# Peptides against a protein of PDB entry 5TUV, part 220

Target 1, 107 residues: chain A of PDB entry 5TUV
Amino acid sequence: KEVIDRLRYLKAEIEDLELKERELDQQKLWLQQSIKNVMDDSINNRFSYVTHEDICNCFNGDTLLAIQAPSGTQLEVPIPEMGQNGQKKYQINLKSHSGPIHVLLIN
Target 2, 107 residues: chain B of PDB entry 5TUV
Amino acid sequence: AQECQNLEVERQRRLERIKQKQSQLQELILQQIAFKNLVQRNRHAEQQASRPPPPNSVIHLPFIIVNTSKKTVIDCSISNDKFEYLFNFDNTFEIHDDIEVLKRMGM

## One batch from the design tools (peptide; made by RFdiffusion4, then SolubleMPNN)

Design b2_p30_7_s4 (from b2_p30_7, 11 letters changed)
Fold by OpenDDE base, seed 4:
Parts: structure tokens; C-alpha cells; sequence
Structure b2_p30_7_s4 (fold): chain B 107 residues (1-107), chain C 107 residues (1-107), chain A 30 residues (1-30)
């Protein structure tokens, strides 16, 4: 029957798509590892920086803070909630486990 | 049949996921290229200057940029070991990661 | 709530350059 043929076709196609999706997942993992290796390279690490000018050219902001932290540092931005004084709290929490955090005021 | 329709829906969903994953891979590739370009730029710049940049003039990866109004009051609490930071803002702010900065820099 | 994990680190700047208090507090207003 036409329906049976369609079902077979769809099932086969879905199986192929599943294979393709897994392939993409593996490629992503490989690329992520590649990026990590590139960034962890001693020479690349030495030159992995931007300047104050770079930042200023990227933003038209009033106050720009640059926060440098070690890999693995956790950045937490709670959903703004009303504080005790009736003001919404806007917060950034940073927690490093491998080294100090450094903050620069760009402008 | 209903089964055929269900499989068609699944097929479409998988196709969309594949498309998304392909886009994500492309993004990762661009990120790696941007990083390599940054490193190359900085290496060349230091070679021309015959010295590294002043230590307080650069921001090393990984970093984030916080952008807020110049009228925003920012209170920062720092742990003794500088492993933990708590920022309090009296107004909204924007956070941008280093990858976004590299993109804006045209890397 | 947004949580992001950062990766990498090289250069460190002392926040005290921007008049960080000895108590480990900084107030910025522009």
C-alpha cells in the first residue's frame, strides 16, 4: 500500500538523519577540543588579549568594566528581584576556583 | 495515516536540529578563526614594538565586558583571596563575552 | 538566572588601581 511505502521511506530517512545528527555532534566535540587546544597553547595564550582601545571601539557605553577571570570561573546573574528597599536588584556574582579575578574600568 | 503524519513531524524536527547544529559548527569555526587572528595581530604588534604592551593596558582572555550607564552606581564586594566578586548595580547592565568582542573587532 | 562558565586567563589587574578600599569594596559612579 502507498501508506506502507511512505512509512518505510520515512523511517529510513529518519534513520539517516539520526546518523547525520550524531556525526554533527561528534564534529562539534572535535571542534570544541580543537579550540581548547589552540587556546591552551603557550604561545597563543601569551597573545590572547585585547586592548582598552579595542574595547572602546566595540562599545558606545558609558561605563565599561572588563572582568578577567580564570577558566572555570562561574558567572551568575540572578533574575532581578525587588529588594528590601523597593528597588530591583541587579547583580553579578563571580566565583573562581583557580585564581584571582581582575577588574578593569575601561571608561 | 496518523503514524505517517507523526513520522513526518519527527522528520521535520530532525531536519531543523541538523540545520541548527550545522550553524553552531560554523559559529565555532568562526570563533577559532577570530582567536587565531587576534593572536596573529598581537604577535605582529609586539614584534613591531619590540616589546610587550604595558601590563595594565590589555585584557587577557577569558573576560567579560559589563556595559552600563555612567549614572549607574556599582558596588563591588571582593573576597580576601579575590576569588569571589559580588557586583551590585542600581540599574540595568549588559554583559558581553570575549567572543562577541572579537566579532565586533572584526577578527 | 543566567550562569556562564568562563575559560582562560593571563593578565591580572589589581582593582585597587581604581581606588578599591582596603576592605575589599569598590564603588563606581560615573
Amino acid sequence: as target 1 above (107 residues)
Amino acid sequence: as target 2 above (107 residues)
Amino acid sequence: MTTVELSGFKYTFDPSVYELSSLGHLKLKE
Scores: peptide ipSAE 0.023, ipTM 0.830, DockQ to the pose 0.081; fails the geometry check
Fold by OpenDDE base, seed 5:
Structure b2_p30_7_s4 (fold): chain B 107 residues (1-107), chain C 107 residues (1-107), chain A 30 residues (1-30)
Amino acid sequence: as target 1 above (107 residues)
Amino acid sequence: as target 2 above (107 residues)
Amino acid sequence: MTTVELSGFKYTFDPSVYELSSLGHLKLKE
């Protein structure tokens, strides 16, 4: 009797959890669309930037590259391989499909 | 019963997914707030200066920051249309997204 | 080709393919 009651309870709870999960999925989609709309606004887009100083204040002491690229740009970081001189080769590959990529040397 | 145990495992799995989704939703909300704060800051700054910032002094969203040692040698190959970039490093590097930068800025 | 000299390093990303999004974390591409 206790096992049967527990099974019934668990099944009912799982059903409620499924509903909750679907609700959260929908809320996420709505919020993502809201963010997109806010960022695509002409005025907001005009002011959607950080400064050279902002970046310098966030990081210390090393070389900093700022890479601006359109949404949807592909970023590939291959597994490091041994180079011809016996050094590991570290690489970043960028591929944009909608516009040019802009790079700034900060430090 | 084995069935009861299986349902309890499923229940726990769903609870964890819901918790993760709730956290992700909260982060999206904070991202939107951070963006709005950034826009407001920049609008105010340009109003006070009565001019926009120099073109090469700002980084437009979306962007990434690459951080590496000052001793790291960086080679960059660029396509003619600037749609493809290949970066080669002789040492390790870190990548940070624009959201992390906004967080570090206190937006 | 452009060459820049830098010093100091810390690697934090797993090798993979990502996609940039406006006001979003890097998304892993399947």
Scores: peptide ipSAE 0.118, ipTM 0.861, DockQ to the pose 0.086; fails the geometry check
Fold by OpenDDE base, seed 1:
Structure b2_p30_7_s4 (fold): chain B 107 residues (1-107), chain C 107 residues (1-107), chain A 30 residues (1-30)
Amino acid sequence: as target 1 above (107 residues)
Amino acid sequence: as target 2 above (107 residues)
Amino acid sequence: MTTVELSGFKYTFDPSVYELSSLGHLKLKE
């Protein structure tokens, strides 16, 4: 009946959507690899930086820390919770596995 | 029928995922463009200056920016191997990745 | 807990004069 026809239609459409989703997944992987290749290029790597001025132009009036770390460095930000002293804990944890982390005070 | 309703829900779910993935792909494209623009800018700038920037005047990718109030006290602890960093703040902070910075820079 | 993995370049610049990490333990306030 009408329901049966709708079921067939929906199933066919879902199959098409599955194909589309897989296509997008592959495109994402391809693009990510492309970006990696571009960034890993020796010349591009040499010029892959921003200046203090760039940062200052993006942010105003606050303390700005610039933290440069190797690719793959893990950044952990615990959910703020009450500490033993009754104060909320605001933390950033950084863990690098391949090189040093550089921290600069911008302003 | 119930099966028809289930498939309609599934269809909508897949459509939303596809939309999200398309948006993510677009973002990646923009990221690649932004990076290329950054490299081009820096190459041009160094060419005009006939010298590279001072090492301490630039922040190499990848990086993050931590933004907090000037009143915020920041404690930084570094592990013995210098691969692990712990930041403690007595107040809230914001984290911005390099991609966001490039966007704010108009790259 | 929010975890983010940074991605990007293989090599990095090496700032020194203004590098906070060189001091080991710091307390900053502006």
Scores: peptide ipSAE 0.022, ipTM 0.828, DockQ to the pose 0.076
Fold by OpenDDE base, seed 3:
Structure b2_p30_7_s4 (fold): chain B 107 residues (1-107), chain C 107 residues (1-107), chain A 30 residues (1-30)
Amino acid sequence: as target 1 above (107 residues)
Amino acid sequence: as target 2 above (107 residues)
Amino acid sequence: MTTVELSGFKYTFDPSVYELSSLGHLKLKE
């Protein structure tokens, strides 16, 4: 029957897709580890920075804050809610677990 | 027939996930290339200058950029150990990660 | 609430632009 044949075909294709998905998952893990290794390399780490000029060239003339924190630092942006004075609260929370956070005003 | 339809839905679901994962993988590859290019640029620049950049003149990875109006009032609360930061804004802001900056820099 | 994990960070405030209170608060100066 046509339906039976279609079922067999679909099952076989899904099996192939499962294999492909697992392959991609492994490739992602490998690449993530590779990136980590590259960034953690002492020489690369020494030169892993951008300049104020780099930042200014990327954005317009508004207030630009550069926040540097260790890898794994948690960034939280709560949904704006009304404050005590009746205005919405726009907030950023940063929590580092491995080192201090540094903040620079770019312009 | 219903089983066939279910498998077709599953097939499409897996195809979409695979497509997404392929895109994510490509993004990771580009990130790694961008980082390597950044390192190379900085190494060359420091070689030409025969000195590293002054402290506080550069932004080390990882970082984020917060962009807001010049009129925005920013209040920052900092923990004693500088592991926790709370930023309060009286207006909206934008956040950009270091990866986006590298992209805008053409790395 | 939006949560993002950062890859790596480092920066310092310019004391000429910000005022630090005794309670660890910084305010932007106009």
Scores: peptide ipSAE 0.024, ipTM 0.833, DockQ to the pose 0.071; fails the geometry check

Design b2_p30_8_s1 (from b2_p30_8, 13 letters changed)
Fold by OpenDDE base, seed 2:
Structure b2_p30_8_s1 (fold): chain B 107 residues (1-107), chain C 107 residues (1-107), chain A 30 residues (1-30)
Amino acid sequence: as target 1 above (107 residues)
Amino acid sequence: as target 2 above (107 residues)
Amino acid sequence: SSEIHISYEDESQLDNFKLSGDLSNFTLIK
């Protein structure tokens, strides 16, 4: 029966897709670890920076803050709430666990 | 017929999820390449200049960029150890991660 | 890029400074 054949086909395909998904998950983990290793390398770390010029070339005409923080730093951007004066509050909260946060004003 | 239809839906769901994971994997690859290119650029530049850049002229990874109007007033509260930062803006802002910056830089 | 954990919650105040002005005259107030 055509329906039975279709069911068998679909089940087999789904099984293959499950395998493919697991493969991709493993590849992702491997690549993430690879990236960490590359970034943690002492030589690479020494040169892992951008310049003020780089930032200015990427963004134009406004106030730019560069916030450097250790990996794993927590970034919180709460939903804007109404302030006491009726103005919305726009906030960024940062919490580092492994080192100080550094802020630069870019031109 | 209904079972067949259910499996078709499941198949499609998995296909889309796999597609997303493939895209994410590709992005990670590009990120790694971009980082390596950045390191190479900086290494070469410092070799030619025979000196490292001034410490306050560069932003070390990882970082974020906050973009806001020139008229935006920014209040910042900092912990004594500089592990915690609270930013208050009187207007809207945009946040960009270092990955996006590297992309914009053409790395 | 290294991981930054993003969450959406509120916390309390610390030591303050203020940034104000335009690019040509930006003022840091402690």
Scores: peptide ipSAE 0.024, ipTM 0.841, DockQ to the pose 0.083
Fold by OpenDDE base, seed 1:
Structure b2_p30_8_s1 (fold): chain B 107 residues (1-107), chain C 107 residues (1-107), chain A 30 residues (1-30)
Amino acid sequence: as target 1 above (107 residues)
Amino acid sequence: as target 2 above (107 residues)
Amino acid sequence: SSEIHISYEDESQLDNFKLSGDLSNFTLIK
């Protein structure tokens, strides 16, 4: 029947899609590793920076903080909640496990 | 049949996930290209200047940019080893990662 | 520029974070 045929077709297609999805997952992992390797290269690492001018050209009108930290540093931005003093809490939490964090005021 | 309908929904769900993953892969490729372009730019610039930039004049990757109003009061608590930072803002802020910055730079 | 106040505190006064894997960038925790 048409329904039975459609059912069989859909099942086969879903299996193919599952294979494709796994392929993409693997490609992502490989690409991420590739990026890591490129960034970890001694020469690339030496030149992996932006200038104050670069940042100023990207943003304007407000206070800009640049926060540099080692890879793997954890960034927590809690959902703003009312504090005990009645003021909303706007907060950033940073936790590094491999090195110090450096903060620069750009403007 | 209901089973066919269920499989059609699953098929569509998988197709959407695949599309998203393909987009993510393209984004990673662009990130890698942007990084390589950044390195090339900086390497060339330092060659022309015949010296590296001053240490505090550049922001090394990885980094984030925090953008907030000039009226915003920022309180920062730092651990002794500088591994932990707590930023408190009396108003809203924006966070931009280095990837976004490179995009804005046209890398 | 915004007014910035910086203080140094013991790590015990800060929020505790779960140890994360090694990533090439910051790990956002929400």
Scores: peptide ipSAE 0.030, ipTM 0.843, DockQ to the pose 0.038
Fold by OpenDDE base, seed 3:
Structure b2_p30_8_s1 (fold): chain B 107 residues (1-107), chain C 107 residues (1-107), chain A 30 residues (1-30)
Amino acid sequence: as target 1 above (107 residues)
Amino acid sequence: as target 2 above (107 residues)
Amino acid sequence: SSEIHISYEDESQLDNFKLSGDLSNFTLIK
């Protein structure tokens, strides 16, 4: 009887958790759409940038590259593997589908 | 009972997923706030300067920052239309997205 | 700063590194 009661309780709780999870999923979708709408707004888009100073203030004096690309651009960073010359390959691959990619050397 | 144990495991799994989703939602909210703050900052700055910044002095969203040693040799291959970029580094690098940058900026 | 060498290549030379897909932001593929 105790086991049966525990089973009933667990099943009921799981059902409630399922409802909560679905609610959170919907909230995420709505929030993501909201963010997209805000970023795509003409006025917001015009002012959606950071400066070289902003970047320099966030990082130390190492080489900093800023890579700006359109939304939807794909970034691939392969797992470093040994090349033919025995050196590990450290790579970044970028592919845009809607516009050019821009690279700036910050320092 | 095995069934009870199975349901308890499932309950815990769902609770963890819900917790993760709640955290993700909070991050999205913070991202939206940070973006709005960035826009407001830039609007105010341009009003004070009475002109937009030079095109190559700012990094438009979305972007990434690549950080590597001053001694790292970087080879970059660019497609003619600038839609594809291949970076080769002779050493390790770090990548930071625009969201992290906005966080570091205190937006 | 780091030594940077930049070259411009034909798209055909980058075929092995081409990616597909679109999202609202950068799509990280690892």
Scores: peptide ipSAE 0.029, ipTM 0.843, DockQ to the pose 0.041; fails the geometry check
Fold by OpenDDE base, seed 5:
Structure b2_p30_8_s1 (fold): chain B 107 residues (1-107), chain C 107 residues (1-107), chain A 30 residues (1-30)
Amino acid sequence: as target 1 above (107 residues)
Amino acid sequence: as target 2 above (107 residues)
Amino acid sequence: SSEIHISYEDESQLDNFKLSGDLSNFTLIK
């Protein structure tokens, strides 16, 4: 009897959790669309930038590259493998489909 | 008993997914707030300066930051239309997205 | 800063690579 009651309880709870998960999925979609709308606004887009100083304040001591590319740009980083000269290859591949990529050396 | 155990495992799995989704929603909310704060900061700064920043002094969203040692040699191959970039490093590097930068900026 | 060498090439000379992770405004290709 206790096992049967536990089964009923668990099944009911799982059903409620399924509903909750679907609700969260919908909220995520709505929020993502909201963010997109805010970022695509002409006024907001005009002011959607950071400065060299901003970047330098966030990082210390090393070489910093800033790579600006359109949303949806493909980013690929292969697993480092040995090159012909016995050195590991560390690579970044970027492919844009909607506009040019811009690179800045910060320091 | 085995059915009860299976349902308990499923319940726990769903609870973990819900927790993850809730965390993701919170992050999205923070992203939107950070973006709005960035826009407000820049608007105010340009109003005070009575001019926009020089075009090469700012990094427009979306962007990524690549951090590597000062000793790292970086080779970059660029397509003629600047739609494709290939970076080669002789040492390790770190990649940070614009969201992380905004967080570090305190937005 | 690191020494940077930049060259311009046609698209046919570029290779495709894989990346794991999630960037908000970029598409990760595994």
Scores: peptide ipSAE 0.027, ipTM 0.845, DockQ to the pose 0.039

Design b2_p30_8_s2 (from b2_p30_8, 19 letters changed)
Fold by OpenDDE base, seed 1:
Structure b2_p30_8_s2 (fold): chain B 107 residues (1-107), chain C 107 residues (1-107), chain A 30 residues (1-30)
Amino acid sequence: as target 1 above (107 residues)
Amino acid sequence: as target 2 above (107 residues)
Amino acid sequence: SSEIHVYYESPSSLDNFRFSGDLSKFTLHQ
């Protein structure tokens, strides 16, 4: 029957798509590792920075904080909830596990 | 048939997921290129100046940028070892990662 | 610039929401 043939075709195609997806997952892993290696290179690391001017050129009209921390630093942004005073709480929580956090006021 | 329809849905789901993963891979490639361009820029700039920039004038990767109104009051609690930070804002804020900054810089 | 007050204390643990952007260099915990 036509339906049987269609089912067989679809099952075969899905199997091929599963293989393709696994391939892409591996490529992503490889690329992520490549980026890590490039960033961790001593020479590249030495020059891996932006300036105050760079930041100011990217944003207009607001207060800018730059927060530098080791890779893997824990970042938490709680859902804004009403405080006891009726004001929503807007918070950022940071916890580093491998080094100090540095904060700069840009403007 | 119901089975045929179910497989069609699964097929389409996988196709879309594959497309998204392909896009993510391209994004990672662009990130790596942007980083390399940043390094090249900074290396050239330091060569021209014959010195590194002052330590407090640059933001080392990885970092995040917090953007908020000029009127926003920010309270910051810092642990003694500077491993933990708590920011309190009396208004909304935006967070931008270093990747986005590099994009805005045209890297 | 916004007014910034700095205190020295340990922050309390709080739940968070997930950011839509890719902040993979920082570990987000929900």
Scores: peptide ipSAE 0.027, ipTM 0.844, DockQ to the pose 0.037; fails the geometry check
Fold by OpenDDE base, seed 2:
Structure b2_p30_8_s2 (fold): chain B 107 residues (1-107), chain C 107 residues (1-107), chain A 30 residues (1-30)
Amino acid sequence: as target 1 above (107 residues)
Amino acid sequence: as target 2 above (107 residues)
Amino acid sequence: SSEIHVYYESPSSLDNFRFSGDLSKFTLHQ
């Protein structure tokens, strides 16, 4: 039946797509490792920075905080809840495991 | 017929996931290129200036940018070792990572 | 710039910094 042929076709295609998806997953992991290696290179690391001007050019008219922390630092932004004074709490929690966190006020 | 429909739905789902993963892979490639361009820019700039930038004038990767109103009051609690930070804002804020900054910089 | 007050205490946190995904989930709008 026509339906049977369609089923066979779809099943075969799905199998091919599954293989393709796994291939992409592996490529992503490889590329991520490549990026890590490039960033961890001593020479590249020395020059891996942006300036205050760079940041200011990207964002205008607001208060800008730059938070530098080691890769893998935990970042948590709790859902805003009402505080004791009836004001919503807006928070950022940061926890590093491999080095200190540095905060700069840009403007 | 119902089985055929189910497989078609699954096929489409997988196609969309693959498309998304391909896009993510492309973004990673662009990130790597942007980083390399940043490094090259900074190397060239320091060569021309014959000196590195002052320590507190630059933000080293990885970092995030917090953007909030000029009127926002920010309270920050810091651990002794500076491994933990708690930020409290009396108003809303936006967070941007270094990847987005590099994009905005045109790297 | 915004008024900033700095204190010394200890908090608690969970999610990752580098390649943590879409940061839009951390954006708080009015």
Scores: peptide ipSAE 0.028, ipTM 0.846, DockQ to the pose 0.035
Fold by OpenDDE base, seed 4:
Structure b2_p30_8_s2 (fold): chain B 107 residues (1-107), chain C 107 residues (1-107), chain A 30 residues (1-30)
Amino acid sequence: as target 1 above (107 residues)
Amino acid sequence: as target 2 above (107 residues)
Amino acid sequence: SSEIHVYYESPSSLDNFRFSGDLSKFTLHQ
């Protein structure tokens, strides 16, 4: 009796949790769309930038590259492997489909 | 019963996933707030300066920041239309997205 | 600033830019 009752309780709770998880998934999709809408707004888009000073204040004085690209640009960082010359390969690959990529040297 | 134990494990797994998803939602909310704060700051700054910043003095979202040593040699191969970039570094580097930058800026 | 050398190259392959995932894989330390 106790085991049967526990089974029923657990099954009911798991069903409720499944519903909650689906609710959260939908909320995530909604919020992502909301953020996209806010960022794509003409006025917001005009002012969606940071300055060189902003970047310098966030990082120490090493070489800083700022790479601006359209949303949806593909970024690939392969696992470092030994190259043909015996040097490890440290690479960044970028591929845009909707516009040019712009690079700024900050430091 | 073994079935009870299996359901207990499933229950706990779902609870953890729900907790993670709730945390992710909160992070998205903070991202939206940070973006709105950025826009407000920039609008106010341009009003005070009575002009927009020079085009190459700002980094428009979305962007990434690459941080590497001052001694790192960077080779960059670019397609003629600037849609594709290949960066080669002779040493290690770090990549940071615009979301992290906004966090570091205190937005 | 680091030395930057720019070259010309033809197009290649795939990933995503508006980051929705973990950036841990993009951090390379000595």
Scores: peptide ipSAE 0.027, ipTM 0.847, DockQ to the pose 0.034
Fold by OpenDDE base, seed 5:
Structure b2_p30_8_s2 (fold): chain B 107 residues (1-107), chain C 107 residues (1-107), chain A 30 residues (1-30)
Amino acid sequence: as target 1 above (107 residues)
Amino acid sequence: as target 2 above (107 residues)
Amino acid sequence: SSEIHVYYESPSSLDNFRFSGDLSKFTLHQ
């Protein structure tokens, strides 16, 4: 009797949680679309940039590359493997579909 | 009962997913705020300077930052249309997105 | 800064992850 009541309670709670999760999924989609709209606005897009100084203030001591690419650009970082010279190779592969990729050496 | 235990596990899984999704929503809100603050900063800066920054002095969103040692040798292969890039490093590297940069900037 | 060598080539077709604003899993450490 007590077990049956607990089962009913748990099933009802899980159903409520399922509804809550779907609500959160919808809110995420709405917010993502809102962000996209804000970023795609002509005025906002004109001012959507950072400077070399901004980047240098965020990092120190190493070589910094800034890679600007259109939204939707494909990024691949394969697991490092041994090369023919006995050295592991580390690489980044980029493929854009909507425009050119631009690379800047910061320091 | 076994069924009761199974439902409790499912309940806990759903609660954890909901918590994660709530956190992700808050992160998206912060991203939107950071972007708006960036735009406002840049608008004000250009007004004070009475001109936009030089084209090659800024990095437009979206972008990534690659951080590696000063000793790292970097080879870059670029397609003719600049839609495909292949970077080869002789050592490890770190990748940071524009969202993290905005956070570090205090936006 | 690190020495950079730039080459112009036609890279092979790539099957990549989409740029999605989360690159934490692509960080490589020693």
Scores: peptide ipSAE 0.028, ipTM 0.848, DockQ to the pose 0.035

